# Peptides against a protein of PDB entry 4Z63, part 284

Target 1, 334 residues: chain A of PDB entry 4Z63
Amino acid sequence: LCLGMNDLTGNIPEDLFHLKRLNLLGIQENRLSGSLSREIRNLSSLVRLDVSWNLFSGEIPDVFDELPQLKFFLGQTNGFIGGIPKSLANSPSLNLLNLRNNSLSGRLMLNCTAMIALNSLDLGTNRFNGRLPENLPDCKRLKNVNLARNTFHGQVPESFKNFESLSYFSLSNSSLANISSALGILQHCKNLTTLVLTLNFHGEALPDDSSLHFEKLKVLVVANCRLTGSMPRWLSSSNELQLLDLSWNRLTGAIPSWIGDFKALFYLDLSNNSFTGEIPKSLTKLESLTSRNISVNEPSPDFPFFMKRNESARALQYNQIFGFPPTIELGHNN

## One batch from the design tools (peptide; made by RFdiffusion4, then SolubleMPNN)

Design b2_p27_6_s4 (from b2_p27_6, 9 letters changed)
Fold by OpenDDE base, seed 5:
Structure b2_p27_6_s4 (fold): chain B 334 residues (1-334), chain A 27 residues (1-27)
Amino acid sequence: as target 1 above (334 residues)
Amino acid sequence: MKKLSVNPNDVVISFTGSSWVSSVDLD
C-alpha cells in the first residue's frame, strides 16, 4: 500500500494492521501524527515500512521481532523520541534503517552481531550522545553510515580499523576530537570512498603524515574545522578523488601542483583559508572540468549529497555526486 | 516537521530509499 505524498492526517487506521500479507506500507510525506502503533507487529509479511516525512511522535514501538521479513525501515523527518528499540537493534532481516532528522536520544546501541543484513544506517540529525558505538564494525555488511549532527564526544573508536565494509561515512558536526587519530584509524577502511568530517576537530592541525593512505577515497569533506597546517601530501595518493572540500579552515602555504593531477576531481573547495602563492596551472588541465565524458565511478546511488550554501536555502539534494556542477572555489584566501 | 537543520557548508549525505515495487497481496 502506497499512500505517500498526500495530505493525509490523523493516525493510521487500525484495520490496516489486519493486512497480514502486506509486503509494503508507504505512507511517507503526509501529515500523519501521534504514535506509531504497536499493531504494526501484525504485518508479519512486511518487507518495507516507509513512514518518513510525517508528524509521528513518541517512541518507536519495540515490535520488530514480529517482523521477520522487514528489510527497509524509513522513518526520517518525524518527531520520534527515545532510543532504537531493542528488537530493531537486533533485527537480522533489516538492510536499511533511516531515522534521520528525529529526536532520538541516549546512547546509540546496535547489536551488530545480530544485524547480519544491515547495509545502510542513517541516524543523522538526532540527539544521540555518548561515544560512537565501538561494535559498528561487527555489522559485516554495513557500507553506509550517517551519524552526522549528533553529540558523539571523543574520538573515532580504534575498532573502526576493522570496518572493512564501510564505504560511506559521515560524522559531520558530531563534536569529534583528534583528527590525526581519526584519519589514522579510517585509512584502514579499504572500501572507504566517502568521508565527511565537517564541523569537528576545532582548531586542530590537519596531519601531514606521508604514511596516511586512502586508496579508494573519492569524496573528502573536512570543512569548517578551523584546521591549521597545509595541504596534506598523503592526499596526493588518492588517485580516485572526485570531491574535495577543505573550506573554512586555517590552512596555509601553497596549493600544490598535484591537485591538478586528479583525473576525476570535479569539485574543489579550498575557499576561506589562508593559502598563498600562485594558483597551480595544473588546475586548468583538470579533465573533469574540460570534458563531460568522464566516467565518474560514483559511489552508491543510494547516497544523496545535500549541499546547503546558504542557511535560508533548502539544501540541494544530489542523488549522485555527478549532480554537483564542476566547481573550483578558491575565494577568500588572504 | 523538524526543518532540515542543514548548517551552511554542511554536506549532508542521506540515503535514498531504494525503489520498491509495491506488492499488496489483498486477501
Scores: peptide ipSAE 0.025, ipTM 0.457, DockQ to the pose 0.026; fails the geometry check
Fold by OpenDDE base, seed 3:
Structure b2_p27_6_s4 (fold): chain B 334 residues (1-334), chain A 27 residues (1-27)
Amino acid sequence: as target 1 above (334 residues)
Amino acid sequence: MKKLSVNPNDVVISFTGSSWVSSVDLD
C-alpha cells in the first residue's frame, strides 16, 4: 500500500493494521500525526515501512520482534522521541534503518551481533548523546553510517579499526575530538570511500603524518573545523579522490602541486582558509574539470548529496556525486 | 515537485556545515 506524497492528516486508520499480508506500507510525505501505533505489529508480512516526512510523535513502538520480514524502516523527518526500541536494535532482518531528523535521545545502542543484515544506518540529526557505540564494527554488513548532528563526545573508538564493511561514514557536527586519532583509526577501514567529519575537532591541527593512507578514499569532507596546519601530504596517495572539501578552516601554506594530479577530482573546496602562494598550474590540467564527458561510471553511492551554493540558497539535491558541477573554490584565502 | 527518489536504498549522506548539505538542512 503506497499512500505517500499526499495531504493525509490525522492518524493511520486502525483497520489498516488488519492487513496481515501487507508487504509494503508507504505513507511518507503526509501530515500524519500522533503516535505510531503499536498495532503495526499485526503487519507480520511487512518488508518495508515508510512513515517518513510526517508529524508522528512519541516513542517508536517496541514491536519489531513481531515483524520478522522487515528489511526497510524509514522514519526520517518526524517528531519521534526516546531511544531505538530494543526489538528494532536487535532486528536480524533489518537492512536499512533511517530515523534521521527526529528527537531521539539517550545513548545510542544497537545489538550489532543480532543485526546481521544491517547495511545502512541513518541516525543523523537526533539528540543521541554519550560516546559512539564501540560495537558498530560488529555489524558485519554495515556499509553506510550517518551519525551526523548528534551530541556525541570524545573520540572515534579504537574498535573502528576493524570496521571493514564501512564505506560511507558521516560524523559531521557531533562534537568529536582528536582528529589525529580519528584518521589514524579510520585509515584501517579498507572499504572507506566517503568520509565526512565537518564541524568537529574545533581548532585542532590537521595531521600531516605521511604514514596515513586512505587507499579507496573518493570523498573527504572536513570543513568548518577551524583546523590548523597545511595541506596534508598523506592525501596525495589517495589516487581515487573525487571530492575534497577542507573549507572554513585555518589551513596555511601553499596549495601543493600534487592537488592537480588527481585524475578523478571534480570538486575542490579550499575556500575560507589562510592558504598563501600561487594557485598551482596543475589545477588547470585536471581532466575531470576540462572534459565534460568523464562518465565516471563508478557506481556513485545511491545517496543524495546536497549542495548549498549560498547560505540563502536552497540546497540542490544531487542523486549522484557526479551530478555536482565541476567546481574549484579557492575564495577567501589570504 | 520534489523528484521522488525512487531509490529504495535512500541513504542520505549529510554534509552538514559545508557547501554540501543534507535534505534536512533545506527544511
Scores: peptide ipSAE 0.015, ipTM 0.502, DockQ to the pose 0.107; fails the geometry check
Fold by OpenDDE base, seed 1:
Structure b2_p27_6_s4 (fold): chain B 334 residues (1-334), chain A 27 residues (1-27)
Amino acid sequence: as target 1 above (334 residues)
Amino acid sequence: MKKLSVNPNDVVISFTGSSWVSSVDLD
């Protein structure tokens, strides 16, 4: 049953929960309000539940033990409060959990040993607090993780050295500390292609440790951290780099010539730093800027990037990394 | 609806998990 993208109001009719053979419930992009009914437990055949973009409030009901076939739960952009229900945090069937842009709170706890199918986790823009869950690497299929805009504290857990499944990771604006430790840990994530760490590590030094290596890194965003130091030499070994944003830091020195050696680099933002010297001539030779035909047939991340260039600007949604216009931004360097 | 306060200069990765493009009014 798909009723998304309407002006539906009120609650879900209770009689809908008598549909025991229902595999798909999509009621996204409506004005549905109130609590999400516990009677969703009666939908024992449910594979996909999409309640996103509504006005739902209250706690998410702890009924996911009654939904043994549930693979997709989309609840982003609601008013949900409380934590992740225990039955949801233990779901062996769940592949995707999206609860971004809610008011969920408390310590983030997932039973990763039970969540054997979890591939994508979006919990961005919530009120989770405490430390990052050390057991996330136990989610052996977990590739996509957005935990941005939560009130996590401290450092990236050492256990994340073992996060072999991790491909896309966002921790933007999560009050993280110790960028050197974070990068030193995350370099062990051999499948990591996208790393977003914006608005963390305030005033720390960007490490220039030549031992750091991110082999498969395509997207690095570490903007607005007030980071000191220079362009990190270790980044030159990330030959697959497509997007680099180090804007709004306190980086100094010259922009190195090797920045133009990245064959796939189509988006570069080094703006609002303290870089000096000449613009490397190698930047004018970036194949991505000169050749229209870089069909980066790379698997588009299953997630849109949102870029907000200015405080007043609407965030631009880019469904695919290659949807970003080819950009070199070097403004506001002194 | 909680307005997504997108901080200026923040790059947000969001997993829609849907085959259809939701217009995220990121206010």
Scores: peptide ipSAE 0.019, ipTM 0.503, DockQ to the pose 0.041; fails the geometry check
Fold by OpenDDE base, seed 4:
Structure b2_p27_6_s4 (fold): chain B 334 residues (1-334), chain A 27 residues (1-27)
Amino acid sequence: as target 1 above (334 residues)
Amino acid sequence: MKKLSVNPNDVVISFTGSSWVSSVDLD
């Protein structure tokens, strides 16, 4: 049943929960309100539940043990409170959990040893607190993790050295500390292609440790951290780099010539730093900015990027990294 | 709906798991 993108109001009719053969319930982008009924437990054949972009409130019902086929739960942009229900945190069938932009709170706890199918987790823009869950690497299929805009004080857990499945990781604006430790840990994530750490590590030094290596790194965003230091030499070894944003830091020194050697680099933002010297001539040779169709046959991450240029501007959503316009931004340096 | 207060300098990555993604109006 697909009823998304309407002006439906009120709650879900209770009779809908009698549909025991229902595989897909999509009621996203409505004005549905109240609590999400516990009677969703009766939808024993449910594979996909999309209640996103509504006015749902209260706690998410703890009934996911009665949904053995549920692969996709989309609840982003609601008013859900409380934690992740125990049955949801133990779901062996769940592939994707999206609860971004809710009011979920408390310590984030997932039973990753039970969540054997979880591949995508979006819990961004919630009220989770405490530390990052050390057991996330036990989610053996977990590739996509958005935990941005929570209050995860402290450091990236040492256990994340073993996060082999991790490909896309956002921790933007999560009150994280110790960028040196974070990068030192995350470099061991051999499948890491996208790393977003914006609005963390306030005033720390960006490490220029030549021992750091991110082999598969395509996207690095570490903006608005007030980071000190220079352009990190270790980044020059990330030959697959496509997007680099280090804007709104306190980085100094010259922009190195190797920045123009990235064949796939199409978006560069180094604006609002304290870089000095000349603009590297190598930037004019970036293949991605020249008329050559770089056939980037790389699987796009199943996640959108949002960029807002101005406070008054709508955020431009790009479903793929390649949707970003070719950009070099070097403004506001001195 | 919870208003997304997005810092203009914050690059947001989210996973929609859908064939389409709604535009987020940032207040």
Scores: peptide ipSAE 0.022, ipTM 0.524, DockQ to the pose 0.045; fails the geometry check

Design b2_p27_7_s1 (from b2_p27_7, 17 letters changed)
Fold by OpenDDE base, seed 1:
Structure b2_p27_7_s1 (fold): chain B 334 residues (1-334), chain A 27 residues (1-27)
Amino acid sequence: as target 1 above (334 residues)
Amino acid sequence: SYISSTTDDLSLYREWDQKLLEKLDKL
């Protein structure tokens, strides 16, 4: 049953929950309000539940133990409060959980040992506090993680060294500290291709430890952190690098010549730093800027990118890494 | 300019979420 993209108001009719054979309930993009009914438990055949873009409030009902086939739960852009219900946090069937842009609070807790099918998690723009959950690496299929715009004080957990499934990780604007520890941990994520850390680590030093190595890193965004230091030498070993944004930091020294050795680097933003010296001639030889054949068919994150020009300007949305225009931005290095 | 994974402009997420649904419908 798909009733999305209407002007439906009020509550879900109770009789809808009598549809025991319903595999898909999509009621997204309406004005449905009140609490999400516990009677969703009666939809025992449900594979996809989409209640996103509504006015739902209260706690998410703890009925997901009665939904053994639920693979997709989309609840983004509502007024949900409280935590993730225990039954949802223990769902063995759930592949994707999207609860972005709610008012969920407290400590983020997932029973990753039980969540054997979870591959995509979007909890961005909530009120989660405390630390990042140490057991996220126990979600053995968890590939895409957006936890951006929460208040995760402290460091990336040491357990994330074992986060082998992690490919796409967004933690932008999450009050994280200790970039040296974070990078020292996340380098062990063998499948990590996309790392977004914008608006964290305020005023810290970007580590220049030659022992750091990100083998599969394609996208690194560590913008607007006020980071000190220089261009990190360890990054030169990330041969698959496609996009680098280190803009709006306090990085100093020369732009190193190895920045032009990246065969796939098509987007480079080093703007609004304090870099000095000459522009490396190697940048003029970036193969990605001279060849038109960028493979557009690469897997992308299940979260968007946004380019912010300034605090007052409307952001531009990019659905894919390759949606970014080929760019070398070196402006405002004074 | 700088890249982020978050925005306060919810309208930008609507288009993304529609594309997400299209992706899910292909699975």
Scores: peptide ipSAE 0.562, ipTM 0.948, DockQ to the pose 0.887
Fold by OpenDDE base, seed 2:
Structure b2_p27_7_s1 (fold): chain B 334 residues (1-334), chain A 27 residues (1-27)
Amino acid sequence: as target 1 above (334 residues)
Amino acid sequence: SYISSTTDDLSLYREWDQKLLEKLDKL
């Protein structure tokens, strides 16, 4: 049953919850309000529940143990409060959880050992506090993680060295500290291709440890962190690098010649730093800027990218890395 | 300019979420 993109108001009619054979309930993009009914437990055949873009409030009901077939739960852009219900945090059927842009709070707790099917998690723009959950790597299929715009004070957990399933990681504006530790841990994520760390690590030094190696890194965004240091030598070994944004930092020294050796690098933003010296001639030889054959069919994260021109301008949304125009931005280095 | 994975402009997420649904409908 799909009732999305209407002007429906009030609550879900109780009789709807008698539909025991219902596999899909989509009521997104309405004006539904109040609490999400516990009677969703009666929808025992439910595979997808979409309640996103509504005015739901209160706690998410703890009834997901009665939904053994639920693969997709979309609840983004509501007024949900509290934590992740225990039954949801233990769901063995759930593949995707999206609760972005709610008022969820407290410590983020998921029973990843039970969540054997979870592959995509979007909890961005909530009020989660404390530390990143150490047991996220126990979610053995978890590929896409957006935790941006929460208050995860402290460091990336050491356990994330074992996060083999992790491919796309978004942590923008999450009050993270210790970039050296974070990169030292995340380098062990052998499947990590996209790392977005914008607005963290305020005023820290970008590590230049030659032992750091990101084997499959394609997208690195560490913008607006006020980072000190120089262009990190360890990045030169990330041969698959496609996009690098280190803009709005306090990086110094020369732009190294190896920056032009990246065969796939088509987007480079080093603007608003304190780089000195000459522009490397190797940048004029970037194969990706001269060859049209960027494979458009690469897997993308389940979270968007946003380009902010300035604090007052509307951001541009990009659905995939290849949506970015080929760019070399080196402005405002003095 | 700088890239982020978050924005205050909810309208941008609406378009994204519509595309996400289209992706899910193909699964």
Scores: peptide ipSAE 0.556, ipTM 0.947, DockQ to the pose 0.878
Fold by OpenDDE base, seed 5:
Order: sequence, then structure tokens, then C-alpha cells
Structure b2_p27_7_s1 (fold): chain B 334 residues (1-334), chain A 27 residues (1-27)
Amino acid sequence: as target 1 above (334 residues)
Amino acid sequence: SYISSTTDDLSLYREWDQKLLEKLDKL
């Protein structure tokens, strides 16, 4: 049953919950309000529930133990409060959870040992506080994680050294501290291809530790952190690098010649730093900027990228890394 | 300008979420 993209108001009719054979319920993009009914428990055949883009409020009902086939739960852009209900946090069937842009609060808790199928998690733009959950690496299939725009004060947990399934990680604007520890931990994530850390680590030093190595790193975004230091030498070993944004920091020294050795690097933003010296001639030889044959078929994150312009300009949305124009930005350096 | 994974423009998320649904419908 798909009733999305209408002007439906009020609550879901109770008789709808008698549909015990219903596999798909989509009621997204309406004006449905009140609490999400506990009677969703009666939809025992449900595989996908989409209640996104509504006016739902209250706590998410703790009925997901009665939904043994539920793979996809989309509840983004609502007024949900409280935590993730225990039955949802223990769901063995759930593949994707999207609760972005709600008012969920407290400590983020998931029973990752039970959540054996979870591969995508989007909890961005909520009111979660405390620390990042140390047991996230126990979600053995968890590939995509967006936790951006929460108040996860502190450091990346040491347990994230064991986060082998992690490929796409967004933590933009989450009040994180200790970039040296964060990078020192996340380098052990052998499948990590996309790392977005914008608006964290305020005024810290970007580590130049040659022992750091990100084997499969394709996208690194650490913009607007006021980071000090220089271009990190460890990054030169990330041979698959496609996109680098280190803009709006306080980085100094020369732009190193090895920046032009990246065969796949098509987007480079080093703008609004304090880099000095000459522009490396190797940048003019970047194969990715001269050849159109970038293989477009690479898997992308389940979260979008946004080009934030100055406060007066509308952000641009990019669905894929390859949606970014080939760019070299070196402007506004000293 | 700089890249982020967050925006206050909900209209941009709406377009993204529509594309996400199209991806899920292919699974």
C-alpha cells in the first residue's frame, strides 16, 4: 500500500492495521500527525515501513519484535522523541534504519549483536548526546553510518579499530574531539572509503604521523575545523583518493608535489588555508582532470553531500561523488 | 565553499530521499 505524496492529515486509520499480509506500507510525504500507533504490531508481514516526511510525534512504539520480516524502516523528517525503542534496537531483520531529522535524544543504544542484518544507519540531525556507541562494530554488516549533527561529545571509541564493515562514515558537526585519536583508530577500518568529519576538532593539529595509513580511502572531507599543521604525509599512501576537501582550516607550509601523483583525484579543495610556496607542477598532470574515463559505477554513500556556500547562498546537493565537477581550489591562501 | 554531509535546507533532503527510495525499489 502506497499513499505517499498526498495531503493526508490526522492519524493512520486503525483498520489499516488489520492488513496482516501487507509487505509494504508507504505513507511518506503527508501531514499525518500524533503518535505512531502501536497497532503497527499487527502488520506481521511488513518488509518496508515508510512514515517519513510527516508530523508524527511522541516516542516510536516498541513493537518491532512483532515485525520479524521488517527490512526497511524510514522515519526521517518527523517529530519523534525519546530513544530508539528496545525491539527496534534488537531487530535481527532490519537492513536499513533512517531516522534522520527527528528529535530523538539521550544516549544512542543499539544491540548490534542482535542486529545481524543492519547495513545502513542514518541518525543524522537528532539530539543524541553522550558518546558514540562503543558496540557499533558488533553490527557485522553495517556499511553506511551517518551520525552527523548530533552532540557526540568526546572521542571516537577505541573499539572502532574493529569496524571492518564500515565503508561510509559521516560525523559532520558532532562536537568530536581529538582528531589524532580519531584518525589513528579509523585507519584500521580496512573497508573505509568515505570519511566526512567537517565542523569537528576545533583548532586541533592535523596529525602528520607517517604510521597512519588509509588503504581504501577515496573521499576525505575535513573542512572548516580550524585545523593547524601541514599537508599530512600519510595521505600520500592513499592511492585511491578521488576527493579531498581540507578547506577552511589553518594549514600551513607548501602544497607537496605528491598531491599530483593521485591518479583518481578529480576534486581538490585546499582553499581558505595558509599554504605558501609554489603550486606544484604535478597538479597540471593529474590524469583524472585530463581523461574523462573515470569509472562512474562505484558504490556511493546512503547519505548526501552538500556544498555549503556562504550563509546567503543555497547549498548544492550531490548524490554521488562523481556529481562534483572536476575542481582544483587553491584560493584564499596566504 | 566547503563540503558537508548536513544542511538546513530540507528541500535538498527531500530530493535525496526520493532517490534513495528509487534505489530501494531496485533491491
Scores: peptide ipSAE 0.531, ipTM 0.942, DockQ to the pose 0.843
Fold by OpenDDE base, seed 4:
Structure b2_p27_7_s1 (fold): chain B 334 residues (1-334), chain A 27 residues (1-27)
Amino acid sequence: as target 1 above (334 residues)
Amino acid sequence: SYISSTTDDLSLYREWDQKLLEKLDKL
């Protein structure tokens, strides 16, 4: 049953919960308000629940133990409060959880050993506090993680060295500290292709440790962190690099010639830093900028990218890495 | 300019969420 994109108001009619054969309930993009009914438990055949873009409030009901077939729960852009209910945090059927842009709070707790099917997690723009959950790597299928715009004070957990399933990781604006530790840990994520760390690590030094290596890194975004240091030598070994944004930092020194050796690099933003010297001639040899044959068929994150001209400007949304125009931005390095 | 994975403009997520649904409908 799909009732999305209407002006429906109030609560879900109770009689809807008698639909025991219902596989899909989509009521997204309405004006539904109040608490999400506990009677959702009666929808025992439910595979997808989409309640996103509503005015739901209160706690998410703890009824997910009665939804053994639920693969997709979309609850983004509501007024949900509290934590992730225990039954949801233990769901063995759940593949995707999206609760982005709610008012969820407290410590993020997931029973990752029970969540054997979880592959995508979007909890961005909530009020989660404390530390990143150390047991996230126990979610053995978890590839996509957006935890951006929470208050995860402190460091990336050491356990994330074992996060082999992690491919796409967004932590933008999450009050993270110790970039050296974070990179030192995340380099062990063998499947990590996309790392977004914008608006963290404020005023720290970008590590230039030659022992750092990101084997499969395609997208690195560490913008607007006020980072000090130089272009990191360890990045030169990331041969698959497609997009690099280190803009709006306090990076100094020369732009190294190896930046032009990346065969797949089509987007480079080093703007609003303090780089000096000459523009490397190797940048004129970037194959990706001369040959338009970038393979568009690569898996993308389950979170969007946003390009902001400045902090007050409306962002441009990019749904795919390849949606970015081929760019070399070296401006404002005075 | 700088790239982020977050924005205050929630309207920008609508198009993304629609595309996400289209992706899910193909699964």
Scores: peptide ipSAE 0.540, ipTM 0.943, DockQ to the pose 0.902; fails the geometry check

